# Ledger of designs, part 44: peptides against a protein of PDB entry 4M9S

Target 1, 135 residues: chain A of PDB entry 4M9S
Amino acid sequence: SRGLVGVECITPYSYKSLAMALQRCVEVLSDEDRSALAFAVVMPPGVDIPVKLWSCVIPVDICSNEEEQLDDEVADRLKRLSKRGALLSGKRMPVLTFKIDHIIHMFLKHVVDAQTIANGISILEQRLLEIGNNN

## One batch from the design tools (peptide; made by RFdiffusion4, then SolubleMPNN)

Design b1_p15_2_s1 (from b1_p15_2, 6 letters changed)
Fold by OpenDDE base, seed 5:
Structure b1_p15_2_s1 (fold): chain B 135 residues (1-135), chain A 15 residues (1-15)
Amino acid sequence: as target 1 above (135 residues)
Amino acid sequence: SKAQELLREASQKAL
């Protein structure tokens, strides 16, 4: 089941109704969770992404800069998002991953600021290159 | 994008 996505997409007003439902869900999120969700737009939809890679783009302001703690904080945010209907899908085994659905991704592409998207992509690219150089 | 491709590659290595 795709939760709200599945329900809203079965009407002739599917896009509008889905967008409205998702917008309402977004509005009740904390600033941190909403920010995390916004940056999910830089991820390819339908792909299980390890938390470590999510942490490359999800901003964390309060916790330590230690990778383990950053990953934990990011994981908590993504977990909360995964509990909010169809915003994200989490998988615990074999590796903790999260993925964004195509429908949610499409929604985000329309509502997230273009500069935010561009910045997120740039940051992701930089971090991934760094990871690649260290391995 | 290049970033998304790198991410896919990194994801495959991690999974």
Scores: peptide ipSAE 0.452, ipTM 0.906, DockQ to the pose 0.033
Fold by OpenDDE base, seed 3:
Structure b1_p15_2_s1 (fold): chain B 135 residues (1-135), chain A 15 residues (1-15)
Amino acid sequence: as target 1 above (135 residues)
Amino acid sequence: SKAQELLREASQKAL
């Protein structure tokens, strides 16, 4: 997907139209994919994030606790999101990464519940510290 | 946030 980096809304009308379009994209997602997108708000916009680090915040309820399976499930969700317009941008080389655009991130900050954001940040911090200590 | 900064650093190292 093409990123919208550097694109700014010039009028309030344009902003509302963009928000409406994004909301429609979100509404057609599965519950799991929508949840994954919600937690994308904790990621810094415009940064290519490896799947392993996405897995620190994306909730997975179905697959086993094996790291490979967890990463695969997260990757599948992010891949689906990357096919939905500018929601995410994926790169396969040198490692599989996904990036959230600034505009999408701004949208999510306005529509995702504040408690969800706070929880996501807390979980991310905890798991990053654990990863750092285990490496 | 501190977490996001750590994430940026970790991401750079992984690439």
Scores: peptide ipSAE 0.450, ipTM 0.905, DockQ to the pose 0.034
Fold by OpenDDE base, seed 1:
Structure b1_p15_2_s1 (fold): chain B 135 residues (1-135), chain A 15 residues (1-15)
Amino acid sequence: as target 1 above (135 residues)
Amino acid sequence: SKAQELLREASQKAL
């Protein structure tokens, strides 16, 4: 069960202003960081997610297929995003996690391509099931 | 979605 979800209220004016500011931030990101941010929309907002689980959906093109290197690369991208205002919130303890806020999540739902969202959800589901089978 | 529910469960186990 997802439990109770907090209610967030934003005026049309506030949302529009925030959206404009966020759009400017998105435009200056690298392609890989922008891609990582796009796929953050498939994550449940307000939940601290370990880097390992982020790596299930964030596409990474690395020379090595080592899982450790993959997680490190994903972590670096998420760290950069967390330094760009309110895009993500990082937490170091007890383990390194990142969280997408409801406001940012709502923004992404309006600007990320619907097919990208659908694909990301499908990939996430598949990989989580695989992890569950292997552990 | 099912994926998001699985992720919540996995996150709880990992923390």
Scores: peptide ipSAE 0.447, ipTM 0.904, DockQ to the pose 0.036
Fold by OpenDDE base, seed 4:
Structure b1_p15_2_s1 (fold): chain B 135 residues (1-135), chain A 15 residues (1-15)
Amino acid sequence: as target 1 above (135 residues)
Amino acid sequence: SKAQELLREASQKAL
């Protein structure tokens, strides 16, 4: 299976102005969407990333092992996140991609624990190598 | 990180 075990964002003991401004947006998310947002921190900010690559780190439970279903579920989550304004920026054409902005990425670096970030990066690297070897 | 660099490359290839 691809992806990570779902981890919710950690609320820091003390909020900076950026965190406070975004807190309401994060709090109204479903648990699964909040988990997806947490793992967005492993992505480089300002880069349009195709859904297939997002699916390497977004935790998803699927009824089938088909990659298409995984991508669809991930896409749905990312689409919902993109509707929250600055959280993600989506592009449908020519390829469905999502991008995390620098300011949101900075926010996530403060609310996602370091171990989760490290694990996410490691898993992303592993999956990318596998994808690269299979192409 | 290495992963993020690979991701940038993979993203560029996919677009």
Scores: peptide ipSAE 0.452, ipTM 0.906, DockQ to the pose 0.033

Design b1_p15_2_s2 (from b1_p15_2, 7 letters changed)
Fold by OpenDDE base, seed 4:
Structure b1_p15_2_s2 (fold): chain B 135 residues (1-135), chain A 15 residues (1-15)
Amino acid sequence: as target 1 above (135 residues)
Amino acid sequence: TRAQELLAEASKKAL
């Protein structure tokens, strides 16, 4: 099926006030979940992205390199993030997907290190090419 | 933009 195209979110909140609220949410995350959130900035905002594709950029420390286990671990992290306010939004059907909101993405773009973002994009591109070649 | 293009294509296949 086709990926969903998101609509930009409009909020009355000022950037500063929202950023402060988001910063508090970020501060209480585990290191792993915070890392996952950081790399979420690599994804386009407003798009429902399958977990498999999230696994291309979300760093996982413990699980095996098996795709199924990797996806499960990534999904768990993203689920936790989705429970922390508006950080992510998840959908279960037809495939488990997660979406980063435009506002959150904008926040992350300012707080995540530029080199980290660039590296994440590079990694994503590489892994997507690999997936594409294997299909 | 390349990442976005690749992601779009991959998403179409995965959904």
Scores: peptide ipSAE 0.400, ipTM 0.888, DockQ to the pose 0.035
Fold by OpenDDE base, seed 3:
Structure b1_p15_2_s2 (fold): chain B 135 residues (1-135), chain A 15 residues (1-15)
Amino acid sequence: as target 1 above (135 residues)
Amino acid sequence: TRAQELLAEASKKAL
């Protein structure tokens, strides 16, 4: 996969100041929430993504194999992230979705390990294919 | 990308 091409954003804040502020926000997250945020880089910025699709990439290691529990756990993580400034934006209608904005996405592309991004993309593709075949 | 295409199709179906 070619990956996502970053979109340049014009901000009233210097890149250095913005990066420092975002880094501080990331540092106070739990390990689980920080991991969830890292994999958010796999999603296209500016798009409302249903929780079901977030569940394709957000790592969950503490829940049952029931799909409902997986989605609920992912939703809880994303909800926590959405309460921390501009990390994510959530919508409840028509279905629960979350969106990562371009600025946050650009930040993550620079700080998340390249192998993690590649793995996330691979996992997303695999699970989306499975959903497509079973739907 | 392949992921982007698959995600777009899945999103259309889920929304």
Scores: peptide ipSAE 0.397, ipTM 0.887, DockQ to the pose 0.033
Fold by OpenDDE base, seed 1:
Structure b1_p15_2_s2 (fold): chain B 135 residues (1-135), chain A 15 residues (1-15)
Amino acid sequence: as target 1 above (135 residues)
Amino acid sequence: TRAQELLAEASKKAL
């Protein structure tokens, strides 16, 4: 079944209004949460992504060397983002996942630095390969 | 993209 790619038609006015609202949300974030949000652009929109995979791209400045603590810290950041408007959507069962919606993803593509996006993609690819090789 | 392919594979294993 070809999933009907729902053409989300956003009018220029709607997009501008949304962008303004989102910018306000971004401005009140901590530096860490804002950074986490920026790297969310690396993920495909509309897909429920497990926290473990989010941890491949979400930067953590200070954390324990324990992988479990890293995932918990990432989860906390993503949870905070999910409480700010429609930035992320969380799902607890069967596995804790987060997804970025297409509209938010489109917004981020316009405001996040292109080099940051490219670097994030490269990091994601590298870490996913490592996970695949270690399992 | 390569990243999307790898992510899809990893997601299938984690879900």
Scores: peptide ipSAE 0.405, ipTM 0.891, DockQ to the pose 0.035
Fold by OpenDDE base, seed 2:
Structure b1_p15_2_s2 (fold): chain B 135 residues (1-135), chain A 15 residues (1-15)
Amino acid sequence: as target 1 above (135 residues)
Amino acid sequence: TRAQELLAEASKKAL
């Protein structure tokens, strides 16, 4: 089953308590930030990912087609998420990166729709290939 | 996965 009940988790909190806390945190997010958080599940946990690569999967509704503006918008969303500590960890130097924790990733993996995850992975792959071909 | 591989490669270039 996709339940986390049978999965050992290194945390000072019980699964139920952590899940409830995370759910409450998610509920107060804006639609944009919640969407960004959902797509964060596409990223491997515990890895510092540059904002440019986050921009490959984080949806933006209204922004310029300029890459820098896209990255800035994505960064703002990820920064807001990182303010909640457990959701994302940001590093400003040497390159602005964000990392999703294993615990949060596990949570998202079970609450985000499987098809959404699969689609996100596909989108990431395609855009990474495009980046690779253009460089 | 392919995505992870591509991501790793792209990350190396971006970092």
Scores: peptide ipSAE 0.402, ipTM 0.890, DockQ to the pose 0.032

Design b1_p15_2_s4 (from b1_p15_2, 6 letters changed)
Fold by OpenDDE base, seed 2:
Structure b1_p15_2_s4 (fold): chain B 135 residues (1-135), chain A 15 residues (1-15)
Amino acid sequence: as target 1 above (135 residues)
Amino acid sequence: SKAAELLRKASEKAL
């Protein structure tokens, strides 16, 4: 899907209408998908991020500690979000990545709880250090 | 930020 970066919010009314539309899209999500969307706020907007990095912040419950299953579950959630309006943009080639749009990111910064954002950043930093130590 | 730099480095290794 095309990102909302191509949509111009040229008036306060346009911005408000877009926010209302996004709110409606968020309200119909499952609790799990809504949680995944909330943590997307910690990612830099407009960047194609590989699923491995998304898995650092997206909370999932899996019946195995296998990393492959974690990445698959995260990918499925991100795919669902990419099909719900313009919440995310997926790219399959050359590598499976997902991107959050600048407008969506700005929306999330205002509606996601501040403590959730702070926790997400801390979790991301910790897990990135772990990835760095393993390479 | 430190997080942004770490993300960039991790992304480069993951791609």
Scores: peptide ipSAE 0.026, ipTM 0.661, DockQ to the pose 0.032
Fold by OpenDDE base, seed 1:
Structure b1_p15_2_s4 (fold): chain B 135 residues (1-135), chain A 15 residues (1-15)
Amino acid sequence: as target 1 above (135 residues)
Amino acid sequence: SKAAELLRKASEKAL
């Protein structure tokens, strides 16, 4: 049974209020965390995604050559975002995952630059292919 | 989206 995708009718008022609240949350982020949040728009909403897959799209300016350190840094960024209200939801067990809600995803789709989204999708596709070929 | 499908497949392998 395909569960009725409940069309959450966001009223224009609710959307405007949410947008204002989210804008305030975004403004207090560091440039790095804000960039991480922007690239979260590439991920499918409502899905618990392991940190390893997040690391495929989250930009890291300074990281060690060790893959484990990269994942740890990405995890730290995602953890910080999860502490900023409803931006992300983290789950520790059985595996550390993060999820973006549909409403937040819709917000990002409207405010993130279209070229950034396109680039993020391209990068994700490329890196997923690489992971698939190495396994 | 194509990205969502790829991610789903990758997630299934990683989990």
Scores: peptide ipSAE 0.027, ipTM 0.647, DockQ to the pose 0.036
Fold by OpenDDE base, seed 3:
Structure b1_p15_2_s4 (fold): chain B 135 residues (1-135), chain A 15 residues (1-15)
Amino acid sequence: as target 1 above (135 residues)
Amino acid sequence: SKAAELLRKASEKAL
């Protein structure tokens, strides 16, 4: 996958230390979790997003066609990312949600491949329409 | 954007 640019991070930050620290945090992730983080860039920052909406963009290969299984797998990935400190913030009540902060989102905008972002947006749009038609 | 509007609508229904 073309998820993250692994060579150099051109950062808008005043000091390079933050970008370097975030880059290192991304590098130690599994390929699966790193892919999930890459697609988090399509979400609006600072908003508590329900797992159901995250499942629209997080790539998961599951054996079951059950939505519950998909949501559980997505939730597990997002939980792992939330344990990496600033990457995501999880909230369990009243509904399980995850939020990407502006600083992380800004970082991802600079390091995630443009085609990955475009694909993620297209997939999100399509699946949101499907959700809208099914409710 | 279209995506932002769709996300807003979906979020309002899901929350």
Scores: peptide ipSAE 0.026, ipTM 0.645, DockQ to the pose 0.032
Fold by OpenDDE base, seed 5:
Structure b1_p15_2_s4 (fold): chain B 135 residues (1-135), chain A 15 residues (1-15)
Amino acid sequence: as target 1 above (135 residues)
Amino acid sequence: SKAAELLRKASEKAL
């Protein structure tokens, strides 16, 4: 299951051209940034998402247990992605958030491995429930 | 989806 249900509007020209351009962009990313981009597919498009919630699904290798350091590492990856065209849009006020574009999200739904999507959704659900229960 | 709804609710609380 992909966890997200919606109507997609894709034309042969716009989607094919976008897919080709995006594929080239993806190929030149580092493994870490490419992984972060892949997991962006589990987020609802068009929504300003706080970095803390992105950190629930974006895999990072960090030695410190400090929450701020985890969020900073995630934020750095998302910032790099936001500089790669219209992949993500960053907003600093009122809090630091990132938003995935609807068109980019449609692209990711078609190219990201189905098991990766399923795993990401499962992880997100569990971690969000934990956050909700602890607050 | 469940994840999308949970995220929406969490985002609304966080913003």
Scores: peptide ipSAE 0.059, ipTM 0.694, DockQ to the pose 0.034; fails the geometry check

Design b1_p15_3_s1 (from b1_p15_3, 7 letters changed)
Fold by OpenDDE base, seed 2:
Structure b1_p15_3_s1 (fold): chain B 135 residues (1-135), chain A 15 residues (1-15)
Amino acid sequence: as target 1 above (135 residues)
Amino acid sequence: DELVELFRPVLEKLP
């Protein structure tokens, strides 16, 4: 399985302060939004990632299997996360993308277990291969 | 870890 290279980030906030702030943010999320946030750990930090790639790893159980509907549901979750400030940063132009900041990504790497991270990466890789084979 | 516990319910449901 592939791994993301850890990056060091300089922040004026203490780790404790950051952890407390992020804990408060996570506590008020719905289960679905927390799940989406957890899977952000498999995305490269600081990179604008199109919704299509997010949809490869973020689970959606209720919506139809149509790609358009899947992307819309995923986008809605990511939009909610982006409204929580530092969790995600969304861009609508030129295409809808979302980015996880280095600091948040570092946090997720500490709170999401290594096996879950590895599984998420494997799922992403598998889905990317499937997309590639279908194109 | 309290932070990990916040994600535990989600992590347990991950594929």
Scores: peptide ipSAE 0.047, ipTM 0.615, DockQ to the pose 0.507
Fold by OpenDDE base, seed 3:
Structure b1_p15_3_s1 (fold): chain B 135 residues (1-135), chain A 15 residues (1-15)
Amino acid sequence: as target 1 above (135 residues)
Amino acid sequence: DELVELFRPVLEKLP
C-alpha cells in the first residue's frame, strides 16, 4: 500500500494523518529534492506534466548548456519524489510525465510562501513563451 | 506550523 493513498475524506482524523505523513516525507528529503517539491505548487494538480515543463521552474545548477542534461537531472529529482509516498505520480510512456495530486498540492499551498509561488509562475510563463517562439 | 518550518530553510534560498 502507498502511505498517502487513501479515500479523499474531509475529517479531522484524515487531515491529521495526512499532515503527519507529509511531514515525515518532507523531513527525509535532501535540500535539492525539497526545493523541487516546493516548486510543484505552481503546477496544475491532477495533470500529467512533461519533464520539459518541470525543468522550466525547478532550479538545477549544472555547468552544461545542454537541455538534455537539464531534463535528466530534473527527472531524477522528480523520480525520487515519486518514490516517497504519493508526493508525485510518474508515467514513463509515451512521454515521461509527473503529476501532483490535488491533496498534496493543497498542502503545498499552505507551506510555500506567496512570493515563491508568484516567482515560480512568472518564470514558468516566461519559459513557456520562449518555447512557443522557438517552435 | 511545523510543515512551514520544514520548508523555510530551502525556501529562503530561492530567488
Scores: peptide ipSAE 0.055, ipTM 0.640, DockQ to the pose 0.517
Fold by OpenDDE base, seed 4:
Structure b1_p15_3_s1 (fold): chain B 135 residues (1-135), chain A 15 residues (1-15)
Amino acid sequence: as target 1 above (135 residues)
Amino acid sequence: DELVELFRPVLEKLP
């Protein structure tokens, strides 16, 4: 399975301080946005990831199975997360991407259940293979 | 853990 290589991150914030700050951000999220944030743990930190790849792991309850609708919904969630402190960083050019910071990622690794992480990785891998086979 | 509890509602919906 795809192992997220642990990146040592030096932060000026203590774990406690980070946790408190992030707790406030997470508390005001909708369930859907919290879910999206949780699955950000399977993304490589510090990398600009296209929305299409985010859509591989973020669960969406849209009626349409069209890729455009999926990407739009995912993008909306990620945009909301990017507006909630420093949970994510969005970039529009040249392609719409979102990035999880190492510090945030480290936090998620500690608070998201290990089995959930493993499942998320498995799902991502499966869908990436499908994308790869179509290319 | 309180922080884990924040994710519990969404974690329970995971496949």
Scores: peptide ipSAE 0.054, ipTM 0.626, DockQ to the pose 0.495
Fold by OpenDDE base, seed 5:
Structure b1_p15_3_s1 (fold): chain B 135 residues (1-135), chain A 15 residues (1-15)
Amino acid sequence: as target 1 above (135 residues)
Amino acid sequence: DELVELFRPVLEKLP
């Protein structure tokens, strides 16, 4: 299991309140950061995910093709998300990782387009296979 | 849905 199936909200009120709060947080994000947040939906919630895996799905338009620079750019976006509305949780040691909480993940599943989710999963799987083949 | 539309640009960036 990819861990993408979340538990339903306990009450409709809680869901609405969460959605309203998170909507406001999302609205103030840059397009780049909002895009990065959207693709967090394909990550298993509650798991510390290395930046390298995030870089497999987060689109980067401006940075160099160097993998290290790609990771740095992705990391910067994820860091901003972790500082703005606690949308992600970052951990620097022992390896830089980011985690999406179950609550945020549940929100994303409702607001991110289903096709986008499916595509993101496909892209992630493809990139993981490529990485695996090169190891 | 207003919330969904916030992520509409993501669709345009997908390969």
Scores: peptide ipSAE 0.044, ipTM 0.604, DockQ to the pose 0.617

Design b1_p15_3_s2 (from b1_p15_3, 7 letters changed)
Fold by OpenDDE base, seed 4:
Structure b1_p15_3_s2 (fold): chain B 135 residues (1-135), chain A 15 residues (1-15)
Amino acid sequence: as target 1 above (135 residues)
Amino acid sequence: DELTELFRPVSEKLP
């Protein structure tokens, strides 16, 4: 699905209306999907990001520590989000990626707790460093 | 609740 158009929030009123709609979308998510969406705020908007990088910040409680299982679970959550109100946009080729739109990202920046954002950024930075060191 | 802690209180959210 296509993401939201940035011009939809050109006025405070438009933003409020959109925010209300998005808030309703968030409220009907499962706890797992809602938590995934919260941490999506740490990703740069408008960028097709591989699932591997999403897995660095999306909280997953899985029984196995296998990386493949982690990526699959993360992908499933992101897929569900992409099917709900275009919260994310997924691409399968050349690799499975997901993108958060600027408007959704802007919304999340205003509704996600500041400590959650800070924690997510810290976790992402740490895990990116680890990935970089292992390459 | 862990989920509640992920989001800002309603009063602090942008209207």
Scores: peptide ipSAE 0.316, ipTM 0.743, DockQ to the pose 0.152
Fold by OpenDDE base, seed 1:
Structure b1_p15_3_s2 (fold): chain B 135 residues (1-135), chain A 15 residues (1-15)
Amino acid sequence: as target 1 above (135 residues)
Amino acid sequence: DELTELFRPVSEKLP
């Protein structure tokens, strides 16, 4: 099991100040985007994650169950988050990916409910297994 | 509020 060795992030900012800033950023998000951000905690930090994998954990309530439509909705949410400073970093090439930085991930680990994290991980694992079984 | 339930109570968050 090659554990993703988390690179420790060095920041010149005090954690308290950063946490306050991040908290404010979370508060001004829409409900949908805030929900997406919460579940971003289940992703490994510092890794460019394809939208398809994000779609495994980002809840979509209104969109149809069609995979393509789900991916589009998820991509839109992640794109909005990427425009909110350091919350996410988007990359269009070679494929559309989004990355959560270590600092943001660390923040989310402290502010996202433990049950939410556990549920998100469980959902991700289940959906990954389903994808694997369909290949 | 389902969304508020996604996050820990403010009192439990890091300062």
Scores: peptide ipSAE 0.317, ipTM 0.742, DockQ to the pose 0.150
Fold by OpenDDE base, seed 5:
Structure b1_p15_3_s2 (fold): chain B 135 residues (1-135), chain A 15 residues (1-15)
Amino acid sequence: as target 1 above (135 residues)
Amino acid sequence: DELTELFRPVSEKLP
């Protein structure tokens, strides 16, 4: 079975208290933003990830075959998540990237379903391979 | 539904 190998971290916050706060935050998200957050667990924490790679795992239905539409929709979702404090951090330069912090990643590892994590990793690996082979 | 199934059951969630 596939799983995440992550780095544990020390936080100044009580995990129980933080988990409760994060759970409330997750519950008030829209369905599409909550879905995006779930799949954020497959990304390595503390790394600035380009939107192109996020689009490999964030589920989006588009009306066009243009990749630009997909990336824009994914970016919009990630931007909304970044406005919720510690969920994500956006960086505009030199390229648009988003990063998940270690604390949030630890939380997601505990609350996202194991099969969802495994599926997300599989999808990411497959699409990364396809991108690499098509270049 | 599909979205609900993305997360662990409430009984298994932290805290």
Scores: peptide ipSAE 0.309, ipTM 0.740, DockQ to the pose 0.151
Fold by OpenDDE base, seed 3:
Structure b1_p15_3_s2 (fold): chain B 135 residues (1-135), chain A 15 residues (1-15)
Amino acid sequence: as target 1 above (135 residues)
Amino acid sequence: DELTELFRPVSEKLP
């Protein structure tokens, strides 16, 4: 598996090297993909999350009133992220989901701005309430 | 810009 599952930081050297590698990976992303990755920090690590829930927090600059188009655009961004090292793990069957690894999530908690994290959580909570009320 | 605001300054990031 290409993921970081089971990787443990047992020395300061190993931790520093991993963080540096991840930082370089983030720097080479497009602006859109880097923004998507920033908001991935609000998701719980190690959980297969449907695209519908990712679409609640990932900013997409498209003018469409069709929900399906939004999900498709979000899915494309997440797919690109999943091809960059072990940033995300995608699963197509039975339902399209994406998962953030614990190590990646820990990294993002250190590098994403605190206000960005707080805003992302608030947005997710609001959207989840709306979804819950409509069901 | 907006992207700069999403992440912490480099000096505050993990090495």
Scores: peptide ipSAE 0.315, ipTM 0.743, DockQ to the pose 0.153

